# Peptides against a protein of PDB entry 6JX3, part 2

Target 1, 85 residues: chain A of PDB entry 6JX3
Amino acid sequence: AEFRLRPEISVAQTDYGMVLLDGRSGEYWQLNDTAALIVQRLLDGHSPADVAQFLTSEYEVERTDAERDIAALVTSLKENGMALP

## One batch from the design tools (peptide; made by RFdiffusion4, then SolubleMPNN)

Design b2_p13_8_s3
Fold by OpenDDE base, seed 5:
Structure b2_p13_8_s3 (fold): chain B 85 residues (1-85), chain A 13 residues (1-13)
Amino acid sequence: as target 1 above (85 residues)
Amino acid sequence: SMKQISMPALRRR
């Protein structure tokens, strides 16, 4: 299924990286570069498989590790109320 | 408050 943020979540690009803001709670989530890269590609419509291929091609990461990173990030974003189930 | 989400750092090929 398509990765989507919850409607109340806004994305900001800052000097410190990507920030997700929950407009209802006021919570901010600052993403490190790897997390931001994955989120950006998912939001652009790339599948997790697409993102894994992208990561392994451009970075020194194995496919299984890339898949783990993507899955873990998606899970955390859902559990922290930023991404839709 | 501000919270952090960090994934493992990557090194470019």
Scores: peptide ipSAE 0.625, ipTM 0.924, DockQ to the pose 0.935
Fold by OpenDDE base, seed 1:
Structure b2_p13_8_s3 (fold): chain B 85 residues (1-85), chain A 13 residues (1-13)
Amino acid sequence: as target 1 above (85 residues)
Amino acid sequence: SMKQISMPALRRR
């Protein structure tokens, strides 16, 4: 249940936002602000439910939409080899 | 090359 990045993935802050870098392949992914916000909170130890509550409280987004966005992001990060299963 | 992950932009309350 705990969200974790793969060991080879590092996080960098750039002028263009958060970047996830694969230290083995050199592949990197730029996250937009929303994605970065979610990833940061997950990495800080918040559960997806915590993040959804945070998003709905701070932003004009419905709970179901927040949950969908979080789930979609987590799926993408796993499928693209950035997050552990 | 750089790849991207973009989620829907959020508007603050």
Scores: peptide ipSAE 0.618, ipTM 0.923, DockQ to the pose 0.927
Fold by OpenDDE base, seed 2:
Structure b2_p13_8_s3 (fold): chain B 85 residues (1-85), chain A 13 residues (1-13)
Amino acid sequence: as target 1 above (85 residues)
Amino acid sequence: SMKQISMPALRRR
């Protein structure tokens, strides 16, 4: 299934990186560079497998670690009410 | 409030 943010979540690009805004609670979530990179690619329509391949190609990370990081991020975004289940 | 989502830093090849 396609990765999607919840309707109340907005994405903002700041000088400090990507920020997710929860329009209901008013909470801001600052993403570090790695998280922002993964989220952007997922939002662009790349599958987790696509993202893992991209990460291992461009960065010094093993495939298994990339897959784990992506899965952990997606889980966090869902648990914190930012991404649709 | 402000919170953070932080994943391991990556080193470019």
Scores: peptide ipSAE 0.608, ipTM 0.922, DockQ to the pose 0.922
Fold by OpenDDE base, seed 3:
Structure b2_p13_8_s3 (fold): chain B 85 residues (1-85), chain A 13 residues (1-13)
Amino acid sequence: as target 1 above (85 residues)
Amino acid sequence: SMKQISMPALRRR
């Protein structure tokens, strides 16, 4: 399934990194570099499998760890009201 | 409020 942000969520690219803004609640989420990298690739249309392959090829991370990190992030973004289910 | 989303740091190959 396609990864999509909820309509009230906006993405801002700042000097300090990617920020997700909730236009309804006023909440802001500052992403660290790893989280921002994963989110950006998902938003660009890459599948979780694509992202895992990218991470393992470009970074010193095992496939299993990459898959777990991606899954955990996606779950968190959905549960915290940033991404559509 | 401001929140932080952090995933494990990655080191480039």
Scores: peptide ipSAE 0.623, ipTM 0.924, DockQ to the pose 0.904

Design b2_p13_8_s4
Fold by OpenDDE base, seed 3:
Structure b2_p13_8_s4 (fold): chain B 85 residues (1-85), chain A 13 residues (1-13)
Amino acid sequence: as target 1 above (85 residues)
Amino acid sequence: SMRSISAPALRRR
């Protein structure tokens, strides 16, 4: 279950944060800091479990909350056409 | 068009 972006999606690091751009539709999504952090780690090859462990170690968040936040974000990225199913 | 994706904000330890 590797996290991957759809081939038409590009990642841009802007002065305003991480943006995901759909090269077909022209729609782009600006990520808040937490979302960008999670996405970057997933794209770097870390598993959701790795990311959850990272979040709980670096931030004031419970493991169950971290897991839920990651799952919800991944679902959102898939539903909004940014990540492969 | 511009849209946003967010996850709950976190405080660093």
Scores: peptide ipSAE 0.747, ipTM 0.944, DockQ to the pose 0.937
Fold by OpenDDE base, seed 4:
Structure b2_p13_8_s4 (fold): chain B 85 residues (1-85), chain A 13 residues (1-13)
Amino acid sequence: as target 1 above (85 residues)
Amino acid sequence: SMRSISAPALRRR
């Protein structure tokens, strides 16, 4: 299934990085550069496999590590109420 | 309130 944010979540680009805002609770989450990069590509419709390939091509990271990082981030976004299951 | 979500920092090739 495609990666999607929950309807109540808004995306903002700030000078300090990407922020995800929960319009219901008012809680918001600052993403670091790597997390923002992954989320942006997922939201653009790239699969986790696509993102892993992108990361390994552009950055000093092994494929298995990239895949694990992406999976962990996606899990965190789902568990913290930002992404749909 | 503000919270954080991070992935491991990466260095460009």
Scores: peptide ipSAE 0.744, ipTM 0.944, DockQ to the pose 0.946
Fold by OpenDDE base, seed 2:
Structure b2_p13_8_s4 (fold): chain B 85 residues (1-85), chain A 13 residues (1-13)
Amino acid sequence: as target 1 above (85 residues)
Amino acid sequence: SMRSISAPALRRR
């Protein structure tokens, strides 16, 4: 299924990078550059496989590592209540 | 409060 944020999560772009705000808990989640890049592409409708291909083409990373990093990030976003399961 | 979520840093080709 497509990657989606939970309805209570808002996205903000700051000078320090992407921030996700949980409107229910009041928590702010700051994403580093790599995490923000992955999330932005997923939200734009690219599949994890699409994102992995993008990362390997633009950056010095192997396909297997890119796939693992994307999967780990998605899991983290779900576990921390930002993305829908 | 503020928390952080990260993925490994990447170097451009």
Scores: peptide ipSAE 0.745, ipTM 0.944, DockQ to the pose 0.944
Fold by OpenDDE base, seed 1:
Order: structure tokens, then C-alpha cells, then sequence
Structure b2_p13_8_s4 (fold): chain B 85 residues (1-85), chain A 13 residues (1-13)
């Protein structure tokens, strides 16, 4: 299934990195660089498998760890109301 | 208010 943000969520870029803004509540979520990288690639249409391959090729991370990091992040984004289930 | 979401930091090859 395609990764997609909830309709009330907008993306903003700040000096401190990517921020996801909830247009209804006014809450915003600061993403660290790794989280922002993963989210951006998912939003660009890459699958989690694509992202895992990208991470292992560009960074010092094992495939299993990359997959776990991506899955954990996606879960957090869904559970915290930023991404659609 | 601000909250945070993080993934483990990575080092480039």
C-alpha cells in the first residue's frame, strides 16, 4: 500500500529539518535527518523495500536494521496521526 | 506544540 499523509498534515522545511504540521490541531512534529530522509522517499513513491535498499547502499546500516527502522517509523507516523493507515 | 519523531542516525558510507 502507498504511504500517504493524512489530509490535514502538511510538510514544512525548517533550519532544523523536516516538520509535519497538523492543520487542525496546530501540533507539529520535528523529524530528525534519518526520519526525514525515509519520509521523503516514501512520499516520492518509493516502497519501504526501495528505501531499505537505498539506506543500505548509501549508509552504514544492515538491511535488517534498515527494514526495522523504516517499519518502526511508519508505525509511529500512523499511530501519531500523521500517516494514513 | 512541538513533538518529535526520530529514526536511528546513520553514517554515510
Amino acid sequence: as target 1 above (85 residues)
Amino acid sequence: SMRSISAPALRRR
Scores: peptide ipSAE 0.748, ipTM 0.944, DockQ to the pose 0.934

## One batch from the design tools (peptide; made by RFdiffusion4, then SolubleMPNN)

Design b2_p14_1_s4
Fold by OpenDDE base, seed 5:
Structure b2_p14_1_s4 (fold): chain B 85 residues (1-85), chain A 14 residues (1-14)
Amino acid sequence: as target 1 above (85 residues)
Amino acid sequence: KKPYVRPSITLLGR
């Protein structure tokens, strides 16, 4: 299924990295560079498989680890109210 | 290839 942020979530690019802000609660989260990269690609319409391929091609990471990390991030974003289930 | 850092998110505030 398509990865999407919840409608109340705004994306901000700051000097300290990507920040996701919940416009209703005021809660906001900072993403590290890898998380931001993954989110950006998913939002652009790339599949998790696409992102895993990208990570393994650009970074010193194994496919299995990339896939796990993508899945874990997506789960975290959903559980913390940033991404749609 | 570049060094890999696992993705992370951090709650900054409410």
Scores: peptide ipSAE 0.797, ipTM 0.953, DockQ to the pose 0.970
Fold by OpenDDE base, seed 4:
Structure b2_p14_1_s4 (fold): chain B 85 residues (1-85), chain A 14 residues (1-14)
Amino acid sequence: as target 1 above (85 residues)
Amino acid sequence: KKPYVRPSITLLGR
């Protein structure tokens, strides 16, 4: 299914990177550049497979590692209340 | 290709 942020989550682009703010709890998280890139592409409608291909084409990372890292990030975003299950 | 940094998230507040 498509990757989506929870409705209470706001995205802020800062000089320090992407920040996700929970408007209900007040909790906010900073994403590093790689995480922000992954989230941006997923929100744009790219599949995790698309993102993995992108990462391996642009960065010194193997496909398996990219896939693992994308999956782990998505899980983390869901478990920490930022992304819809 | 660029050096790869694993994705990470960091709780900043609350």
Scores: peptide ipSAE 0.797, ipTM 0.953, DockQ to the pose 0.934
Fold by OpenDDE base, seed 1:
Parts: structure tokens; sequence; C-alpha cells
Structure b2_p14_1_s4 (fold): chain B 85 residues (1-85), chain A 14 residues (1-14)
């Protein structure tokens, strides 16, 4: 399934990195650079597998670690109301 | 390859 943000979520670029803002609750979350990169690629239509391949090609990370980290991030984004299930 | 930092999210407020 395609990764999508919930409709109430807005993306802002701040001095502290990417921030996801919930326009209904007012809750906002900061993403570090890696999380922002992952989210950007997912939103552009890349699969988690695509993102894992990208990470292992560009960064000092093993495939299994990249896959785990992507999955954990996606789970967090869904659980914390930013991404659609 | 670049150093890898695990992805993280931080609740800043609500």
Amino acid sequence: as target 1 above (85 residues)
Amino acid sequence: KKPYVRPSITLLGR
C-alpha cells in the first residue's frame, strides 16, 4: 500500500528539521534527517524496499538494519497519527 | 558511504 500522510498533517521545514504538524490536535513532531529522508522518499512513491536499497547504497548501514529502521519509523508514524494505516 | 544515524521522531508539543 502507498505511504500517505493523514489529511490533517502538514509538513513544515524548520531550523530543527522536518516537522509534521497535526492541524486538528496541534501536535507536532520533529523528524531527524534520516527520518525526513525516508518520509520524503516514501511520499514520492518509493517502497520501503526501495528506501532500504537507497540507504544501504548511500550510508554505512546494513540492509537488515535499514529495513528494520524503516519499518519501525513507519509504525511510529502510523501509531502517532501522522500516516494513514 | 556516509555515516548512518537511525531515524527518529520527537514530539515537540501539542
Scores: peptide ipSAE 0.797, ipTM 0.953, DockQ to the pose 0.965
Fold by OpenDDE base, seed 2:
Structure b2_p14_1_s4 (fold): chain B 85 residues (1-85), chain A 14 residues (1-14)
Amino acid sequence: as target 1 above (85 residues)
Amino acid sequence: KKPYVRPSITLLGR
């Protein structure tokens, strides 16, 4: 299934990185550079497998670790009300 | 390849 943000979530690009804003609760979350990169690629339609391949190509990370980290991030985004299940 | 930093999110406020 495609990765999608909840409709009440907006994205702000700041000098310090990507921030996700919940227009209903008022909560705002900062993503570090890696998280922002993952989210951007998922929103662009890349699969988690595609993103893992990208990470292992560009960064000193093993495939299994990249896959785990992507899955954990997606789970966090869903559990904290930013991404649709 | 670049050094890898694990992805993280941080609640800044509400």
Scores: peptide ipSAE 0.796, ipTM 0.953, DockQ to the pose 0.974

Design b2_p14_2_s2
Fold by OpenDDE base, seed 3:
Structure b2_p14_2_s2 (fold): chain B 85 residues (1-85), chain A 14 residues (1-14)
Amino acid sequence: as target 1 above (85 residues)
Amino acid sequence: PRFGQLNAPALRRK
Protein backbone atom coordinates (compact mmCIF):
# COMPACT_ATOMS: atom_id res chain seq x y z
CA ALA B 1 0.00 0.00 0.00
CA GLU B 2 1.02 3.61 -0.52
CA PHE B 3 2.82 5.30 2.36
CA ARG B 4 0.42 7.61 4.19
CA LEU B 5 0.45 9.53 7.44
CA ARG B 6 -2.25 9.09 10.04
CA PRO B 7 -4.97 11.74 9.72
CA GLU B 8 -4.06 13.40 13.04
CA ILE B 9 -0.48 14.00 11.87
CA SER B 10 0.38 17.35 10.31
CA VAL B 11 3.49 18.16 8.33
CA ALA B 12 5.23 21.47 8.92
CA GLN B 13 8.16 22.81 6.97
CA THR B 14 10.20 24.94 9.35
CA ASP B 15 13.48 26.81 9.15
CA TYR B 16 14.96 23.86 11.04
CA GLY B 17 13.53 21.23 8.70
CA MET B 18 10.50 18.97 8.54
CA VAL B 19 8.39 18.53 11.67
CA LEU B 20 5.56 16.06 12.22
CA LEU B 21 2.90 17.13 14.72
CA ASP B 22 0.29 14.92 16.33
CA GLY B 23 -2.74 17.18 16.68
CA ARG B 24 -4.34 14.92 19.27
CA SER B 25 -1.47 14.31 21.67
CA GLY B 26 0.53 17.46 21.01
CA GLU B 27 3.69 15.44 20.45
CA TYR B 28 5.95 16.54 17.64
CA TRP B 29 9.06 15.17 15.99
CA GLN B 30 11.82 17.01 14.23
CA LEU B 31 13.36 15.04 11.39
CA ASN B 32 17.01 15.15 10.47
CA ASP B 33 17.94 15.79 6.86
CA THR B 34 18.03 12.14 5.80
CA ALA B 35 14.74 11.26 7.45
CA ALA B 36 13.03 14.32 5.96
CA LEU B 37 14.35 13.44 2.52
CA ILE B 38 12.98 9.92 2.71
CA VAL B 39 9.62 10.94 4.18
CA GLN B 40 9.06 13.70 1.65
CA ARG B 41 9.72 11.39 -1.29
CA LEU B 42 7.41 8.74 0.15
CA LEU B 43 4.69 11.35 0.68
CA ASP B 44 5.20 12.48 -2.91
CA GLY B 45 4.25 8.98 -4.02
CA HIS B 46 7.63 7.39 -4.63
CA SER B 47 8.00 3.75 -3.66
CA PRO B 48 10.70 2.61 -1.24
CA ALA B 49 12.52 1.23 -4.28
CA ASP B 50 12.33 4.65 -5.94
CA VAL B 51 13.72 6.26 -2.80
CA ALA B 52 16.57 3.76 -2.59
CA GLN B 53 17.51 4.50 -6.18
CA PHE B 54 17.41 8.21 -5.47
CA LEU B 55 19.64 7.89 -2.40
CA THR B 56 22.27 5.76 -4.11
CA SER B 57 22.34 8.15 -7.06
CA GLU B 58 22.74 11.33 -5.03
CA TYR B 59 24.59 10.20 -1.91
CA GLU B 60 27.53 8.05 -0.84
CA VAL B 61 25.46 5.07 0.29
CA GLU B 62 25.21 1.48 -0.89
CA ARG B 63 21.90 0.12 -2.13
CA THR B 64 21.60 -2.40 0.68
CA ASP B 65 22.21 0.28 3.30
CA ALA B 66 19.72 2.65 1.66
CA GLU B 67 17.06 -0.05 1.61
CA ARG B 68 17.70 -0.87 5.27
CA ASP B 69 17.57 2.80 6.29
CA ILE B 70 14.28 3.34 4.47
CA ALA B 71 12.71 0.21 5.93
CA ALA B 72 13.85 1.11 9.44
CA LEU B 73 12.47 4.64 9.14
CA VAL B 74 9.11 3.45 7.81
CA THR B 75 8.91 0.97 10.68
CA SER B 76 9.64 3.74 13.18
CA LEU B 77 6.99 5.99 11.65
CA LYS B 78 4.39 3.25 11.94
CA GLU B 79 5.39 2.10 15.43
CA ASN B 80 5.43 5.66 16.77
CA GLY B 81 1.95 6.39 15.44
CA MET B 82 2.81 8.72 12.59
CA ALA B 83 2.16 6.52 9.56
CA LEU B 84 -0.70 4.16 8.75
CA PRO B 85 0.20 0.46 8.79
CA PRO A 1 3.30 18.09 24.66
CA ARG A 2 6.74 16.62 24.16
CA PHE A 3 9.46 17.17 21.63
CA GLY A 4 11.17 14.28 19.90
CA GLN A 5 13.49 13.54 17.04
CA LEU A 6 13.17 11.07 14.20
CA ASN A 7 16.50 10.43 12.55
CA ALA A 8 17.97 8.31 9.81
CA PRO A 9 21.69 7.78 9.25
CA ALA A 10 23.33 10.91 7.88
CA LEU A 11 24.35 10.87 4.24
CA ARG A 12 27.06 12.66 2.29
CA ARG A 13 26.38 13.93 -1.20
CA LYS A 14 28.48 12.56 -4.03
Scores: peptide ipSAE 0.687, ipTM 0.923, DockQ to the pose 0.926
Fold by OpenDDE base, seed 4:
Structure b2_p14_2_s2 (fold): chain B 85 residues (1-85), chain A 14 residues (1-14)
Amino acid sequence: as target 1 above (85 residues)
Amino acid sequence: PRFGQLNAPALRRK
């Protein structure tokens, strides 16, 4: 299914990078460059497989590692209440 | 409000 943020989550671009803000709780998460890149591509409609291919093409990372990184990040986003299951 | 970090392993461009 399509990767989507929960409706209460807002995306903000700051001088320090991408931030996800929960408008209900006030919690917010700053993303490092890799996490932001993955989230941006997922939100743009790219599949995890698309993102993995992108990462291995542009960066010094193996496919298996890219897939693991993406899966782990998606899991964290869902478990921490940022992304819809 | 609670600040958190959401990180993925850093990558180096080819």
Scores: peptide ipSAE 0.688, ipTM 0.922, DockQ to the pose 0.944
Fold by OpenDDE base, seed 1:
Structure b2_p14_2_s2 (fold): chain B 85 residues (1-85), chain A 14 residues (1-14)
Amino acid sequence: as target 1 above (85 residues)
Amino acid sequence: PRFGQLNAPALRRK
């Protein structure tokens, strides 16, 4: 299934990185550069596997670590109500 | 409104 944000979630760019805003609750979450990169790629339609391949090709990271980090972030996004399950 | 952080390990470009 395609990675998607919940409809109430908006993306904002700040001086401190990407922020996801919940327009209903007012909650917001700041993402560091790595998290923002992953989210951007997922929102652009890349699968987690695609993102892992991208990360290992462009950055000094092992495939297993990339996969684990992506999975952990996706889980967090879902658990915190930002991404659809 | 609550502020939080979602981070992934920093990456170093090749």
Scores: peptide ipSAE 0.686, ipTM 0.923, DockQ to the pose 0.932
Fold by OpenDDE base, seed 2:
Structure b2_p14_2_s2 (fold): chain B 85 residues (1-85), chain A 14 residues (1-14)
Amino acid sequence: as target 1 above (85 residues)
Amino acid sequence: PRFGQLNAPALRRK
């Protein structure tokens, strides 16, 4: 299934990177560059496998590590109420 | 409003 943010979550770009804002609770989460890159690609419709391939092509990271990083981030996004399950 | 951070391991560009 496609990666989607919860409807109450909005994306803001700041000078220091991507921020996800919960319009209901007022909580906000700043993403570091790697997390922001992954989220942007997922929101653009790339699969986790696509993102892993992109990361290994552009950065010094092994495929297995990229896959784990993506999976861990997606899990965190879901568990913290930012992404739909 | 509560601030949090969501990070993934930093990567070095080739």
Scores: peptide ipSAE 0.687, ipTM 0.922, DockQ to the pose 0.915

Design b2_p14_2_s3
Fold by OpenDDE base, seed 4:
Structure b2_p14_2_s3 (fold): chain B 85 residues (1-85), chain A 14 residues (1-14)
Amino acid sequence: as target 1 above (85 residues)
Amino acid sequence: SSFGFLNAPRLRRR
C-alpha cells in the first residue's frame, strides 16, 4: 500500500545527489534529480497519484508520462532490492 | 559492492 525501503537500505545525501545504500551487500545507487524528487515524496507519504500531480504542476510533463516515470522508478527500486514489494 | 545509477527522465520546470 505504501512505498517503503527495505530495512537494509539507507538514504544518504551527497554532493552529487541522493544515494541509496544496501548495508548488507554494500551496493549503492546514485539517483538523479528527478528520481530523488520522486523517492523523497513517496517516502514522505505522498501517493503515486500525488506525485504525478506534483510533477505535472511543477514541470513540463504530461500526466501520462509522469505516471509512467513514477511506475518505472518504483519497479526499478523493487527489482533492484531497494524497496519492499 | 557495486555502484549504479537510478534515473528518471530529466524534467524542465514550468
Scores: peptide ipSAE 0.666, ipTM 0.905, DockQ to the pose 0.960
Fold by OpenDDE base, seed 1:
Structure b2_p14_2_s3 (fold): chain B 85 residues (1-85), chain A 14 residues (1-14)
Amino acid sequence: as target 1 above (85 residues)
Amino acid sequence: SSFGFLNAPRLRRR
């Protein structure tokens, strides 16, 4: 399934990294570099598998670890109301 | 107050 943010979520770039802002609640989340990279690629239409392949190719990370990191982040994004289920 | 962090493990470039 396509990874999508909820309609009320806005993306902003700050000096400290990517921020996801809920325009309705006012809650916002700052993403570190790895999280931002994953989210960016997912929003660009890459699958989690695509992202895992990208991470293992570009960075010193094992495939299994990349997959777990991506899955954990996606779960957090959904649980915190930023991404659609 | 409504600010949070969503992080993934930092990675080293190859």
Scores: peptide ipSAE 0.662, ipTM 0.905, DockQ to the pose 0.883
Fold by OpenDDE base, seed 2:
Structure b2_p14_2_s3 (fold): chain B 85 residues (1-85), chain A 14 residues (1-14)
Amino acid sequence: as target 1 above (85 residues)
Amino acid sequence: SSFGFLNAPRLRRR
């Protein structure tokens, strides 16, 4: 399934990283570098498997850990109302 | 300051 943000969610860049803003509630979330990188690649159309391969190639992380980190972040994005189920 | 933070583990480049 394709990763997509909810229509009310906007993406903004700040000096301290990516921010996701809910235009209806005013709630916003600051992402660290790793989270922003994952979200950017998912929004660009890469699958979680693609992102895991990218992370293990570019960074000192094992495949299983990369997959778990991606899955945990995606779950958080969905549960906090930023990504579509 | 932000409403919330969504973080993933910080990684070191190879």
Scores: peptide ipSAE 0.663, ipTM 0.904, DockQ to the pose 0.705
Fold by OpenDDE base, seed 5:
Structure b2_p14_2_s3 (fold): chain B 85 residues (1-85), chain A 14 residues (1-14)
Amino acid sequence: as target 1 above (85 residues)
Amino acid sequence: SSFGFLNAPRLRRR
């Protein structure tokens, strides 16, 4: 089960950070630094486990918290129609 | 988290 954006969703880099854009509706979501980092690594092909390991290595966060943050973000992306279920 | 912003908890670097 790989993380994948819906076909109509594109990634844009703005002066204020990463943005996900829906090419059909014109809706968009601005990501903060943590969200962008997680999404970028997932899109690069890293598993959620890989991302959790990365976060715990680079940041002051426990493994369980990192896993929860990743899962919550992925859920939000799917529920908001940005990522494929 | 609603339309417009998609945030995750801020992290402090080690």
Scores: peptide ipSAE 0.658, ipTM 0.899, DockQ to the pose 0.612

Design b2_p14_3_s3
Fold by OpenDDE base, seed 1:
Structure b2_p14_3_s3 (fold): chain B 85 residues (1-85), chain A 14 residues (1-14)
Amino acid sequence: as target 1 above (85 residues)
Amino acid sequence: SRFAGEISVRRLRR
């Protein structure tokens, strides 16, 4: 299914990297560069498979590990109330 | 810099 942020979540680009802001609670979360890269590609419409292929082409990582990394990040974003189920 | 497998999501507080 398509990856989407919850409606109350805004994306900000700061000097310190990508930040996700919850407009209801006021909580905000910083993504490191690798997390931001994955989220950006998913939001741009790339599939998890596309992103996994990209990661394996850029880094010394196995496809299975890349897929696991993406899945873990997506799960984390959903569990922390940033992404839609 | 960015690395595959190095992923973090950190809650920020004032």
Scores: peptide ipSAE 0.312, ipTM 0.800, DockQ to the pose 0.091
Fold by OpenDDE base, seed 3:
Structure b2_p14_3_s3 (fold): chain B 85 residues (1-85), chain A 14 residues (1-14)
Amino acid sequence: as target 1 above (85 residues)
Amino acid sequence: SRFAGEISVRRLRR
């Protein structure tokens, strides 16, 4: 399934880097550089597998570890109300 | 929150 943000969530580029803004609650969620990179690629339509391959080319990380890390991030974004299930 | 290695998300404002 396609990774999507919830309708109330907006992406902003700020002095803190990529921030997800909840327009209803007023909460701000800061992503660090790697998290932002993952989210951006997912929003662009890349699959988690695509992103894992990308990460292994950019960082000293094994494919299996990259896949697990991406899955954990996606789960967290869904659980914290930023991404659609 | 710290997820793994270089991946993190933090609530800046509540």
Scores: peptide ipSAE 0.297, ipTM 0.782, DockQ to the pose 0.101
Fold by OpenDDE base, seed 5:
Structure b2_p14_3_s3 (fold): chain B 85 residues (1-85), chain A 14 residues (1-14)
Amino acid sequence: as target 1 above (85 residues)
Amino acid sequence: SRFAGEISVRRLRR
């Protein structure tokens, strides 16, 4: 399934990095650099597998661990109402 | 750490 943000969620680039804003509730979240990188690549159409491959080339992380971390992040974004299920 | 700065999403409260 395609990774997408919920329609009420907007991405803002700030001096402090990527922020996700809920236009309905006014809540917002700050992503750290690695989280933002993953989200950006997913939104750009890369699969989780693509992102995992990318991460293993950039960081000292095993493929399986990268995949688990991506899955955990995606799950968190969905559970917190930022990404579509 | 596996990633530089790890992975975090922080809700900013009003």
Scores: peptide ipSAE 0.311, ipTM 0.793, DockQ to the pose 0.086
Fold by OpenDDE base, seed 2:
Structure b2_p14_3_s3 (fold): chain B 85 residues (1-85), chain A 14 residues (1-14)
Amino acid sequence: as target 1 above (85 residues)
Amino acid sequence: SRFAGEISVRRLRR
């Protein structure tokens, strides 16, 4: 399944990092650098497995941990109304 | 929200 943001969500790049803006509610969510990197790669069409491999190559993180972290982030973004289920 | 040591998302209000 393709990772996709909800249509009302816009991505903004700020000096403080990536921000996801809800155009309807006016709320926004600030991602830290790693979260932003994951989201960017997912939006670019990389699979979670691809992203996990990427993370393990860039950071001192085990593959299993990377996979769990990505899954948790994706779940949270969906639950918080930022990403489509 | 903090998902892991290196991953966080912060809800902000205007």
Scores: peptide ipSAE 0.292, ipTM 0.783, DockQ to the pose 0.101

Design b2_p14_4_s1
Fold by OpenDDE base, seed 2:
Structure b2_p14_4_s1 (fold): chain B 85 residues (1-85), chain A 14 residues (1-14)
Amino acid sequence: as target 1 above (85 residues)
Amino acid sequence: KPYVRPALRRLGTL
């Protein structure tokens, strides 16, 4: 399934990393570099499996850990109102 | 490269 942000969410690039802003509630969240990378690749149309492969090739992380972390991030983004279910 | 797990941090409300 396609990963998409909710329409009210704006992406901002700051000196401290990617920030997601909810234009309705005003709540905003900062992503660390890894989270930002994952989100960017998902938004570009890469699957979680693609992202996991990328992470294991670039970083000192095992496939299982990468997949777990991607899934957890996606869940958090959905639960905190940033990504569409 | 060293791996850092992805993290979300709520900064507040504008």
Scores: peptide ipSAE 0.775, ipTM 0.945, DockQ to the pose 0.972
Fold by OpenDDE base, seed 3:
Structure b2_p14_4_s1 (fold): chain B 85 residues (1-85), chain A 14 residues (1-14)
Amino acid sequence: as target 1 above (85 residues)
Amino acid sequence: KPYVRPALRRLGTL
């Protein structure tokens, strides 16, 4: 299924990196560079498999580790109310 | 280049 942010979530590009703001609760979250890259590619329509391939081509990471980290991030984004189920 | 695992950090509430 398509990765999407919840409608109340705003994305800000700050000097400190990507920040996600929940316009209802006021909670805001910072993504490190890797997480921001993953989210950006998912929002652009790339699949988790596409993102894993990208990570292994650009970074010193094995495919299985990339896949695990992408899945864990997506789960965290959903559990913390930023991404739609 | 070196890989850093993705991280998500709650900064607070506005």
Scores: peptide ipSAE 0.777, ipTM 0.946, DockQ to the pose 0.971
Fold by OpenDDE base, seed 4:
Structure b2_p14_4_s1 (fold): chain B 85 residues (1-85), chain A 14 residues (1-14)
Amino acid sequence: as target 1 above (85 residues)
Amino acid sequence: KPYVRPALRRLGTL
């Protein structure tokens, strides 16, 4: 399924990382560089499998760890009201 | 490159 942010979420790029702002609640979250990279690729239409492959090719991470981390991040984004279910 | 696990941090509410 396509990864999408909720319509009320705005994305900002800052010197301290990607920030997601909920325009309804006012709640905002900061992503570290890895999380931002994952979100950017997912929003560009890459699958979690694509992203895992990318991470293992660029970083010192095993495939299973990359897959786990991507899944956990996606879950967190959904549970915290940033991404659509 | 070294890998850092993805992190999401709640900064607050405007």
Scores: peptide ipSAE 0.776, ipTM 0.946, DockQ to the pose 0.973
Fold by OpenDDE base, seed 1:
Structure b2_p14_4_s1 (fold): chain B 85 residues (1-85), chain A 14 residues (1-14)
Amino acid sequence: as target 1 above (85 residues)
Amino acid sequence: KPYVRPALRRLGTL
């Protein structure tokens, strides 16, 4: 299953970081750099496993922790109405 | 390099 944003969600790059804006509700969320990186790679078609591998290769993080954090982020994005289920 | 856990912050409503 591909990771996709809901159609009403717009991505904005601001001076303060990546922001996701819901064009219907007006709600908007800021992503920190790690979250933005994960989202960008997922949107580019990389699997969560790909992203975890990338994180462990670039950052001081264990694979299990990376996988957990990716999964938690994806869950949050879905639960907060930004990503498709 | 140092790892920072991913985070979302709700900023509000426009």
Scores: peptide ipSAE 0.776, ipTM 0.946, DockQ to the pose 0.967

